# Ledger of designs, part 227: peptides against a protein of PDB entry 6J54

Target 1, 223 residues: chain A of PDB entry 6J54
Amino acid sequence: NENLFASFIAPTMMGLPIVTLIIMFPSLLFPTPKRLINNRTISIQQWLIQLTSKQMMAIHNQKGQTWSLMLMSLIMFIGSTNILGLLPHSFTPTTQLSMNLGMAIPLWSATVFTGFRYKTKTSLAHFLPQGTPALLIPMLVIIETISLFIQPVALAVRLTANITAGHLLIHLIGGATLALLNINTMTAFITFTILILLTILEFAVALIQAYVFTLLVSLYLHD
Target 2, 42 residues: chain B of PDB entry 6J54
Amino acid sequence: QFQFTGIKKYFNSYTLTGRMNCVLATYGGIALLVLYFKLRSK

## One batch from the design tools (peptide; made by RFdiffusion4, then SolubleMPNN)

Design b2_p28_3_s3 (from b2_p28_3, 26 letters changed)
Fold by OpenDDE base, seed 4:
Structure b2_p28_3_s3 (fold): chain B 223 residues (1-223), chain C 42 residues (1-42), chain A 28 residues (1-28)
Amino acid sequence: as target 1 above (223 residues)
Amino acid sequence: as target 2 above (42 residues)
Amino acid sequence: LLSQLLEYLSQLLAELARLLELLLLLLA
């Protein structure tokens, strides 16, 4: 039903896609610090970035920590877009599978190529789990190869499905609440309460999905 | 620790080098099979 | 459709909670 997915249509104005502006908007929420002691908002942002950076880069050596800027930028982008998407009548770019694939495929490719370049032996060995029977080696190598190519798809679909499902549920419950306002006010109040609780849950999901997406990219880099 | 001799030294699923060689051999075998069927189909 | 979506979300939340628990165990 198009009415259910109307909120997921890419917004345009006068035939021009405003999706580019929507994608660029979260960048305005993270200004560059200029002082040793900045505003509270900037300080909190930097603190969160440092915490997440320490957690994600703890498993990486010095060479892996070179990706810290990219990974932190990724989590901030996905997180901010997901949170902004929960605003009423807003459009979330991360609900579009094309957007997530556009992020997942290059990052996945980069992690795979870096692995093959610097850790060729280890990367190739990952296609064959340790201790496999000799007769199953060819089949298992094929399966692991297929599994590797499924990784970027799974990464993109996971993020897209989680955010999209949350948005759909909010719209459905919200629509039901509006419909019940003139039918049964008491029931409408109950559904509205559920909507509020669901919205709070979706805020948590938005942040978790951003973290999981970035974490998996980091783990693929670590192999 | 494992001690391998002969062919098992180069092709095993326990050592890093052995696993690498197995993967390369598998890819090589698949490539040869694809080539064989391609030439056969011509 | 709503029931299916709720079931999907419940399963997703359960999976996320499980993953979070595993991550916490790994970090502890």
Scores: peptide ipSAE 0.089, ipTM 0.694, DockQ to the pose 0.016
Fold by OpenDDE base, seed 2:
Structure b2_p28_3_s3 (fold): chain B 223 residues (1-223), chain C 42 residues (1-42), chain A 28 residues (1-28)
Amino acid sequence: as target 1 above (223 residues)
Amino acid sequence: as target 2 above (42 residues)
Amino acid sequence: LLSQLLEYLSQLLAELARLLELLLLLLA
């Protein structure tokens, strides 16, 4: 059914793409603190950012902590967009593979180049796991090289697939509930309950995927 | 703890330098193979 | 530190898998 994918089409208004506004909208939800003791909402946000920042940067040295701003902005962006995408009739930009690739490829490239620039020996050594039998070295080096290039694709596809699949399921079950309202009200109620449980699951998935994406980027930076 | 001598000193899968050299050697070998096929086709 | 990060990732994935399993059971 082509109608199933209608929610994934980039919205336009009068021929102008509204996607840009949708992407920028989450930024308004995170205002910059202007007081020592901010409002409750801002304080909670800053607290969460601080906690996540400490966890993400715990594995990095001082040079790696320079990436803290970028990584935190990334997780906030992906997380906020994913959560907003769960609102009824909302469009989630992160469901678009092109957008996720646009984020994954530059970040991955930056991490790889940073590794080669500051830790050339270690980065080159990572293509060969320690303790590899001598006869398997050439094959394993090739495999690890291919694995490296698959990383940005895996990052984008993982995020896109999880969020898209979740939205698709919500749409399908939601449509099924509406269709069953006039057929069997009891069955419709059961299906509606499943929909509620699924939405709760998708909230968790949204946050997890945002975190995993950022975490893997950070992990690649650490090498 | 392993003391490598000879060729194993430069090409091993245990030391950082050895692993790096193995990777470079592998890439060099691939490059030479590609070069060989390119020259052969001419 | 890398191992710890991998452990955190594995835990998150495990939780996701558990939730998905529960969802599949409900849908079955």
Scores: peptide ipSAE 0.138, ipTM 0.708, DockQ to the pose 0.021
Fold by OpenDDE base, seed 5:
Structure b2_p28_3_s3 (fold): chain B 223 residues (1-223), chain C 42 residues (1-42), chain A 28 residues (1-28)
Amino acid sequence: as target 1 above (223 residues)
Amino acid sequence: as target 2 above (42 residues)
Amino acid sequence: LLSQLLEYLSQLLAELARLLELLLLLLA
């Protein structure tokens, strides 16, 4: 019996980690524009990047807009890797919790640090909501402090859990479909249809999770 | 908008400065408690 | 299938525990 979760193990070739090559591969799919009028694919990509940039950076002032390059690169990286991970027998680095933590923790720390550097008073005031009764102030401050430290964990776990769960469901339903081919072809067809619908859903989830991850990082910077 | 006098002027949950001071006071209190228990255990 | 799922969940939990332990060590 083969392990259904073997696809989540980091791939190696002759002991060498090919994961580094996998994470760099999506960058090749987004070449830099060299002409005023580029190819259709490049033009669409640039157009999408501009739209997402306008939407995400609209809430930021001029100082906050300096983070545009980092946020756009992040969403492009996560989105592209998630989509490529839905290919048959592919490996998604974002399914690894260590990878997502490696991205979430530094970015979160940077946003919090930036807030304390330039908006010290406002940042400290966020630990206590307005209109809090005097007796509940100490307890609420503690809760808000704990909430702050949970943020990076929530970012990493959310992305990892959603992508991993989607992959698991695809494998499970796919396996069930293969098993039912020799038992009942009608039920196998139904399960196969569900598999196709689920795959389409996972494509959407992959993009949404990339967007949500980047958006939350941006919101933490704005606050 | 809000008129506070005395201690409430510096420690309130309605003004930005008041909220900041409350947070700092809370952290200071916790730090003192931790220090107290650390010194007591040794 | 159920046994494999349980094994995966156990491995995931173990990884989370390891990460938590590392975090606690860094904070200590």
Scores: peptide ipSAE 0.119, ipTM 0.689, DockQ to the pose 0.030
Fold by OpenDDE base, seed 3:
Structure b2_p28_3_s3 (fold): chain B 223 residues (1-223), chain C 42 residues (1-42), chain A 28 residues (1-28)
Amino acid sequence: as target 1 above (223 residues)
Amino acid sequence: as target 2 above (42 residues)
Amino acid sequence: LLSQLLEYLSQLLAELARLLELLLLLLA
């Protein structure tokens, strides 16, 4: 029997990585509108993008609103890849920690450097929370510095762990359901029902994790 | 609001400038300590 | 199950190592 984690192996064909094509595939699902009144699918997409854009960029000033395109593209990419990964026998690139680090580290560094570039005093002040007792200042500055460098790692690991755990759970419950089909059909039906509910939950988790990832990047930019 | 005089004016945890200076002083102190231990080992 | 989990973790660590190697190569 195949191992439970076989679905998380990066697909290759003839020694060439297919991951690149898989990553680019979600871009085809979001065509550019050309009509004044588009079809229902595109209209819903535009509405969602506009809604999320207003929500995320409401926190930022005009200078921060320049990042709207980047943040919206990020949330659409992560969200679409996560949802597509819930399809049977699909590979989710966001389950690969390397990919998430590849997104988190540059975005985090960009936000940090942007902060130092335009808000130098405020950015440096963030290493010391307001109202800290004088005796705790040196230690707290060190802790806050370490916390800053943990942010990209935490951002990537959070996304990876949540999506991977969801996929693993779906596979485990699915496998259990198949195993119980020949043992007890009633129990198999119960586990199948749980699988359906879990799948619905994972759809929500897929969107939430995309939103949280983008929101945290935006929040780091705001600070 | 807060009236700071002397060293507290430049190194405080309430004002933005004071917090910045505290951070810079901390980093400077750490750098000096690292430099001291590096020179001591030689 | 435990052996499979350990194998998955080992693969994950290997991928991280590859990423770090690529970053080091990029910086070199």
Scores: peptide ipSAE 0.102, ipTM 0.683, DockQ to the pose 0.034

Design b2_p28_3_s4 (from b2_p28_3, 24 letters changed)
Fold by OpenDDE base, seed 1:
Structure b2_p28_3_s4 (fold): chain B 223 residues (1-223), chain C 42 residues (1-42), chain A 28 residues (1-28)
Amino acid sequence: as target 1 above (223 residues)
Amino acid sequence: as target 2 above (42 residues)
Amino acid sequence: ELAQILKYLLEQLANLASSVQEALLLLS
């Protein structure tokens, strides 16, 4: 089923990867405001950015709020790429596990390193939950250490899997609807309705996954 | 406030310092174990 | 084969729904 995975192949032109251009494209959708009162679209964008920023950074102190710019840029990037990926025959860079790992690991490492730098005692204490029986302390510390290293992987895989699965479902159901048009129009209509509902769901998932990704990064920073 | 005496004062799962010390002790133990096996292989 | 595909799709949909639910729980 090469046709199913064709949308996940990194596009290249003349041997040059255009993935870089695709990655940079969402930045063009968010221009800097020039006027005191901008257009409606820009105003809505700014409003959304402010709302999300307030929600995400509410759990952080003043020093932690320094990460607000990076986290907001991250959520805007992932969200925009995910939404653009739902366009027909579009390529979503976030479906690539390599990209998500390349994005998650540095951010995770930065959060962990920042935690160890400024909150050394607290960070070290997180390897052992409170109230642990004395006999289980060594085992639990090891498990918690492993869990820490699994965090970036889980973060990347979660994002990749959700976006990829949704994209595949849209393509599969879309293909099924087209195939059923010649067989049973009524069934095709039902499947088409499901496709519409699924696309709406995927739009929501795209935004939610971007938010969850950034939120978890922020949460790791807070912990 | 938990008032622990003796070894439990430094190694406990309730206080922040105690938890930290337990973590460090576990890592130290693992390091010593690894060192032991390395020295044994020589 | 069709049943397997449908089962796979349902599983993926369930996973997606679970992920959404988890995300909503994190937001709550």
Scores: peptide ipSAE 0.058, ipTM 0.681, DockQ to the pose 0.016
Fold by OpenDDE base, seed 4:
Structure b2_p28_3_s4 (fold): chain B 223 residues (1-223), chain C 42 residues (1-42), chain A 28 residues (1-28)
Amino acid sequence: as target 1 above (223 residues)
Amino acid sequence: as target 2 above (42 residues)
Amino acid sequence: ELAQILKYLLEQLANLASSVQEALLLLS
């Protein structure tokens, strides 16, 4: 078990944690455009940002669209960190539940407080679904309150679980492939093929989880 | 669409105001219960 | 152990797909 989770240990160099540098590294992949017509990479990045921005902000009013910059930064950060984490022998910060909670809780609290500040009546009414029988009102309000507090936890755990599970599976199948190379080459080849397919799937999962994380934050803001 | 009279006008699960009042009443009731048990235990 | 991990991954992907579907339905 120690070997399985060895890749998830926070890396240190000379006794100093380098997690901060790893977290800041994806920011270097997205330089600010300076020209009217930029390089191909920057143009593709801006196009993707505009596409995702239009999709996510379509459900928000003018006041909600103020969060566009923050949400786009969030999806780019999570997506880039997840993709970089799939590199061989790389550490993925988003596999750490502490990091995801550190992102989810402030964002969730900001959305909840924003809702209570500007839409107090609607936010309070959200604790009681429409059409609830009178006898079930107190119980349902309590359940809905608990559900609200589970939202940041679910947001963080979902991202952490999906990324961590994918990494574990890649490492396990990779280790099995190496072990089978000296036993049965044909079986090792099959296992290696599965590993490649799984790696491709994990790239997709990495992007999807970044999108879902940001989307749910946006939906909480809309509510 | 909905016509409520009496207490149902202020406490209902169909109107926005009614739902808000129900939530506030529930929280107030829970707070009072917690306060009651806290004072009772002392 | 690998089977359990695969089952977990498939369940998570299914849940994700369901959540995305619900989100798309809300956006429609």
Scores: peptide ipSAE 0.057, ipTM 0.695, DockQ to the pose 0.018
Fold by OpenDDE base, seed 3:
Structure b2_p28_3_s4 (fold): chain B 223 residues (1-223), chain C 42 residues (1-42), chain A 28 residues (1-28)
Amino acid sequence: as target 1 above (223 residues)
Amino acid sequence: as target 2 above (42 residues)
Amino acid sequence: ELAQILKYLLEQLANLASSVQEALLLLS
């Protein structure tokens, strides 16, 4: 049991936590462009950033588009950390609920407060859906208020759960594959094939979760 | 589209102003209830 | 919709737990 969850323990070196360095490491993978025509990797990165930026900012007006830099940095950060976390025996910071809460709560608060500041009437009106029967108004307002406060928690838990579940599954299938190598080679081969497919899926999940997290933050800002 | 008169003009679930007022009224009512029970307990 | 999300997450966690249990039993 201890071996299964060992990958989720915060790494330390000489008694000092190296989590900070791990969190900052993905930033080194995205250097600033210096040329008009950059390398293939940088060009692809810029292309992806532009596409995602256009897609995410299309729903926002001029005021909301000011958040483009923050949202793009967020998706790049989460995406890169998730992808790097799929490396063997690598620590994924996003598997830590504390980190995701620490990231989600401020962003959520910023979006909510921004809404209250610039769209006070609309923001307050969102606590009551349009067309609600008069008898259900008080109860529904309470429910919507609770729903609002659950949003940051939902963001954090969603990201954490998906990444953690994926890692656990990869480790379990991998361990089973290794165990079956000495028992039945054919079965081990099948399990290994499943592991490969699962790994590919987890790469997709890593990117999707980054996108969903950022998208939801953006949607909260739009509302 | 909607023509409301009287109290329904200010408290409705179809207009932004009406929805806002309903929300504020709900919060105000809850606050008053909490205050009432708090003062009653003392 | 939040309840549905929570239900979905709980279901995923339950499935994962079951898979872990089965895997541990096989490895033991």
Scores: peptide ipSAE 0.023, ipTM 0.675, DockQ to the pose 0.020
Fold by OpenDDE base, seed 2:
Structure b2_p28_3_s4 (fold): chain B 223 residues (1-223), chain C 42 residues (1-42), chain A 28 residues (1-28)
Amino acid sequence: as target 1 above (223 residues)
Amino acid sequence: as target 2 above (42 residues)
Amino acid sequence: ELAQILKYLLEQLANLASSVQEALLLLS
């Protein structure tokens, strides 16, 4: 149904794609601090960034902590875009699989190549789980190799599917609520309640998926 | 400590070196098989 | 048509719930 997926079409203005502006818009919400004591909003943002940074970098060694800036920028970008996408009639760039693949593939490749460069022995050994029976070694190595290459795809699809499914569900239930307003007020009220609960859930999912995306990228680096 | 002797010393699923060697051997075997079929087709 | 939409919505909700559960397991 074209009406259901109309919100996922890339918006254009005067025949020019405005997606670039939408993608860059979240950056305006996170200004760099200039004062020692910043505004309440900026202070809260910095506090959250520091907490998440400490939590994510606790898994990594000193060399892995070099990725802190990149990982934090990634989580902030995905999180902000997901949250802004929950606004009514807003376009979420993260619903586009191409965008998520564009983020996942380079990051995944960087982690894998970094692992092979600095931890070649451990990275090669990772293809064979410890304690594997000798007869299953060749098959398991192949499976683990395939699993490695599926990682960026799974990472991108997971984020895209979760956000897309949430948006689709919100639009469908919202449309049903509007349609039922003039038919049955009681059923419309129930549907509206479900919509509110779903919106709250999607808000949480938006943040969780951003975190999981970044965490998995970080975990691949630690492997 | 695991006491591996002979081939098990270099090819085992418990030691890091053994696991690495098993992976390399597997890839090498696959590469040789692919090469064999490629040369056979010529 | 309404039944199909409802079925689709329920499936999407189930998928979302499963995704949330998976995410929570990953965070733990």
Scores: peptide ipSAE 0.030, ipTM 0.678, DockQ to the pose 0.016

Design b2_p28_4_s1 (from b2_p28_4, 23 letters changed)
Fold by OpenDDE base, seed 3:
Structure b2_p28_4_s1 (fold): chain B 223 residues (1-223), chain C 42 residues (1-42), chain A 28 residues (1-28)
Amino acid sequence: as target 1 above (223 residues)
Amino acid sequence: as target 2 above (42 residues)
Amino acid sequence: MAELLKYLAEQLARLAELVELLLLLLLK
């Protein structure tokens, strides 16, 4: 039972954390296209990037579209790290809350500061929803201010919790399957089937969480 | 178009300027209250 | 968040149905 959380421990080699190398590894999976006609894998990657870029940038004005490169790099990074993390014996950096906060806080602060810089009146007005009764204005402004500061935390925790929960489920069902192999092969086969279906679901969740994380950052930029 | 007259023109929950002024007034009020309690403890 | 939860609930429901079908096939 003590081994359930061992997969979430930051790996060390010779006393040095190799987390930096793991974080850099996804960048190697997305090479820059050099040919007019690319390989099938690169073509699919480019197609996915174009589709996601079109969907995300459709919400933004021309000024917001300048953030496209950053948002696309973010979704590719989180998505690739999450997918790689689903491999057996792999470490997923996005299961670390510190990593996700390290991404969420700067991006959130950048969106907030850009909002205050370019749309000061609108950004200040955002602390008060339209049509609020006059007596509720002070309390609602305070609540909305607190809500703003919770945004980066909620963003990071959502990603961390979803990926961590998925990994734990895979480990638990995997462990149960292994234990049942020694008791009853038929029940072990059933749990193994559940494990396969769960792993497929977790692949989808990994991509969805990357998309949702980036989408929420983009929505904060739009506001 | 709501024709706001007087103080409601500057402090309303419907216009951007009115909402901004309400937010600034709220923060200003909180800052003054904090300042009052800080000066009173002295 | 609600849409995400709904999506997850739908996926879990589909998974449960598939497991039930598999169990029925295996018990025969």
Scores: peptide ipSAE 0.013, ipTM 0.585, DockQ to the pose 0.013
Fold by OpenDDE base, seed 5:
Structure b2_p28_4_s1 (fold): chain B 223 residues (1-223), chain C 42 residues (1-42), chain A 28 residues (1-28)
Amino acid sequence: as target 1 above (223 residues)
Amino acid sequence: as target 2 above (42 residues)
Amino acid sequence: MAELLKYLAEQLARLAELVELLLLLLLK
């Protein structure tokens, strides 16, 4: 009776949580360039960073572009941790809701505080949609306020749920393929093919979720 | 361009200033209600 | 946000169609 959720338990070594080491590991995969002409891998990484930076910063004015370093570090961190988490018998830190909330809440609060500090009138006006009937104004302001506080929770839960669901599905299909190998080889081959396709899908999902998380933080900064 | 006169000039859903004032008025009203219930409970 | 969700849904649908086509090719 293997617990399906055993892979999501924080790993401990000699009674100490090694989660901190796992979280720091992706930073070692992205060395700073020291040469004018770098290795092919570093050149591809730099090209991808530049491409994503151009796309994300196109929405922002000069003041918003000051956040580019933080947003680029965030997408690289989440993307790399998600990809590394797809390795067999590896722990994915982004499956922990506490970690994702720990990232989402400070970033969201920083964007909201920045909005109130530099664009107070526009930020306060955002709680009321344009053209609302006068009778519905108090109700809509309350709903919009609640919506604002749900934003960081929705951001964290979306990332956690998508990655966790993918890992569970891979585990279930993988277990089914192993069980079917002893019953019927043909059906096991079909389920194994589905497993391969699913793993490819999860690689794409891992990158998309990193991009969406960072993009939504960026959009909240623009508002 | 809607020309608003009187109270509608300050409290409207079409202008930026009007929207801001509506939001501040709603929060002010809620704060006063909470304060009233807190003082009544003592 | 609605446009982003729509874009994401469209990308997921395209990916699902691609996976389905790959499955059909492998089953033949």
Scores: peptide ipSAE 0.016, ipTM 0.585, DockQ to the pose 0.015
Fold by OpenDDE base, seed 4:
Parts: sequence; C-alpha cells; structure tokens
Structure b2_p28_4_s1 (fold): chain B 223 residues (1-223), chain C 42 residues (1-42), chain A 28 residues (1-28)
Amino acid sequence: as target 1 above (223 residues)
Amino acid sequence: as target 2 above (42 residues)
Amino acid sequence: MAELLKYLAEQLARLAELVELLLLLLLK
C-alpha cells in the first residue's frame, strides 16, 4: 500500500521540499515572444493560447474579458503541470488537494465578490430559481446557498480526483506488467498494451481537466 | 409580462426584483431566528 | 533550477533505459 501512494508524497531533495521548484518549472516552457516571427514551438503555443482565449472569452462581455489573462495563465499552468506529471517518476502538484483548493477558493471568491459588486440584483436573484412555488422559497434559497459554497470544493476535488485516479491506474497496471514479465510474457504484453492506451487517455484527461477547471471558473464569473 | 398586484409585486419568483426581495427576506428571517434562539439560550 | 534539471535528467535516463529494455524484449 505504501508503494502505491509513494508517488504522491511531496518530494524532498537534501531535506528541502522541492514542490516550489516543480510548480515554477512549467513557466519555463512558455517563454515570452521576442520577435514578430518566432520559433515554430512558440508560434504553436501562441496559436493555442489565442484559440482557447477566443473560445473562453466568447461568452463574456467586455468587462469579463479583463479576466482573460488570469484564466489563460491558469489553464496553461494546470495543463502543463498535468502533462509533466504523466512523466514516469514525476510528481504532479495537482494531485494535492491543498494546491487545488488553494487555486479554487481565491478564484471562486473573486468571481462571487465581483458578481455581488457589479451585478448585485442578479447575483442575489440567482439564489432563487424562476418559477419556484412560494412555499418552497425559503428551503430552496438555503439549498442554493449551500450549493454555492460547495462549488469551490467540487472544482478542486474534480481536478484532484481525475488526475490522482489516472496516476493510480498507471502505477497499478505498470506494476502488474512488471510482475507478469517474470511469469508469462504473453500476458505481460497484453497488460502493457492496456498501459499504453491508458497513458494516451491520461494525456487527454490532463488537458480536458485543465480546460474544465478554467471553463467552470469562467462560467461562475459570467453568472 | 406577469402583472403582479399587492405583496406579490414585491415578493415574486418571476421578476428579478421580486427574487432579490425574496432572498433578502429569507436571509433576514434566518438572521432573526438565529438571533431569537441566541437570545433565548442566554 | 540546476538541481531540478539534474533530477529531470536522471528520470529521463531511467525512462530511456526502460524503453531500451522494452525494445530489446520486443525485438527478441
């Protein structure tokens, strides 16, 4: 059991936690453009950023578009950390619920406070769905308020659970393949094929979870 | 457009202002209940 | 940063060894 969760322990080098270095490492993969025509890698990155920015900001008004920089930095950060975490023997900081809560709570609170500040009437009205029978109004308002407070938790847990589950599956099947190599090479080949397919799936999941996280934050801003 | 008369004009589930007033009334009611039980417990 | 790069290089080397072992197993 200790071997299964060993990859989720915060790594230490010379007794110092290197989590801060791991968190900062993805920023090095996205250098600032210096030229009008850059390297192919930088141009592809910029194109992807522009594409995702266009899609995410399409639902927002001009005032909501001011959050574009923050949302784009968020998706690039989560996406890059998730992809880098799929490397063998790599630590994924997004598997830590504390990190994801640390991201979700401030962003959620900022969206809620901005909503109350600029659209007070609409934000307060959101606690009561349209067409609610008069007798159910107090109960429904209470449920909706509880639902609001669950949003940041659900946002963080969704990301953490999906990434953690993927890593656990890779470790379990990977361990099984290694064990089967000494017993039966044919069965080991089958399990290895499953492992490859799973790793491809996890790459897709890593990107999807980054997108869903930022999209939901964006939607909360729109509401 | 629903024409609401009387109390339903201010407390309505269909209008934005009515929904806001309902939410404020519910929070106010809960606050008063909590205050009542707190004062009663003392 | 240098320590992180060293760590990443070591992990990449281990990955390369694993891939080489797998290729040897597939070619046999």
Scores: peptide ipSAE 0.008, ipTM 0.571, DockQ to the pose 0.015
Fold by OpenDDE base, seed 1:
Structure b2_p28_4_s1 (fold): chain B 223 residues (1-223), chain C 42 residues (1-42), chain A 28 residues (1-28)
Amino acid sequence: as target 1 above (223 residues)
Amino acid sequence: as target 2 above (42 residues)
Amino acid sequence: MAELLKYLAEQLARLAELVELLLLLLLK
């Protein structure tokens, strides 16, 4: 059991948590282009950034597009950390609920406060769905208020749970594969195939969760 | 366009302003209830 | 810096072992 969760323990070096360095590491993977014509790798990165930026910002008006830099940095950060976290024996910061809450709560609060500041009427009206029967209005307003406060928690937990579950599953199936190698090679091969498919799925999940996290923050900003 | 008359003009679930007013009225009512119980407990 | 390099070296060694194990699985 200790071995299963060992990958989720915050690494320390010389008594200092190196989590900060791990969190900062993905930023080194995205160098600023210096040349007019960049190499293939940087060009692909820039293309992906532009593509995702275009898609995410298409939902926003001109005022909402001011958040483009922050949202793009967020998706690149979460996506890169998640992908790097799939490397064997790596620590994935996004498996830590504290980190995800640390991102979700400020971003959520910023979007909510921005909404109340610039679109007070619309934001207040959002607590009541259109067409609600008069008798249900007080109850529904309360429910919607509670729902609002659950949003950052749901955002953080979704990311944490999906990444953590994926990692745990890879470890469990990986361990089972290794154990079965000595018992039955055929069963081990089947389990190994499942492991490969699962790993591919986790790469997709890593990217999707980064996108969904940022998209939901974006949608909250749009509302 | 919905034609609302009287109180429904200001408190309705269809118009933006009506919804806003309903929300404010709900919070105001809750605040008054809390205040009432707080003052009653003293 | 030396400890960081040592840590990185250990992680690379673990990765290498995993790759080797994976290769053994594929070759078996």
Scores: peptide ipSAE 0.015, ipTM 0.564, DockQ to the pose 0.015

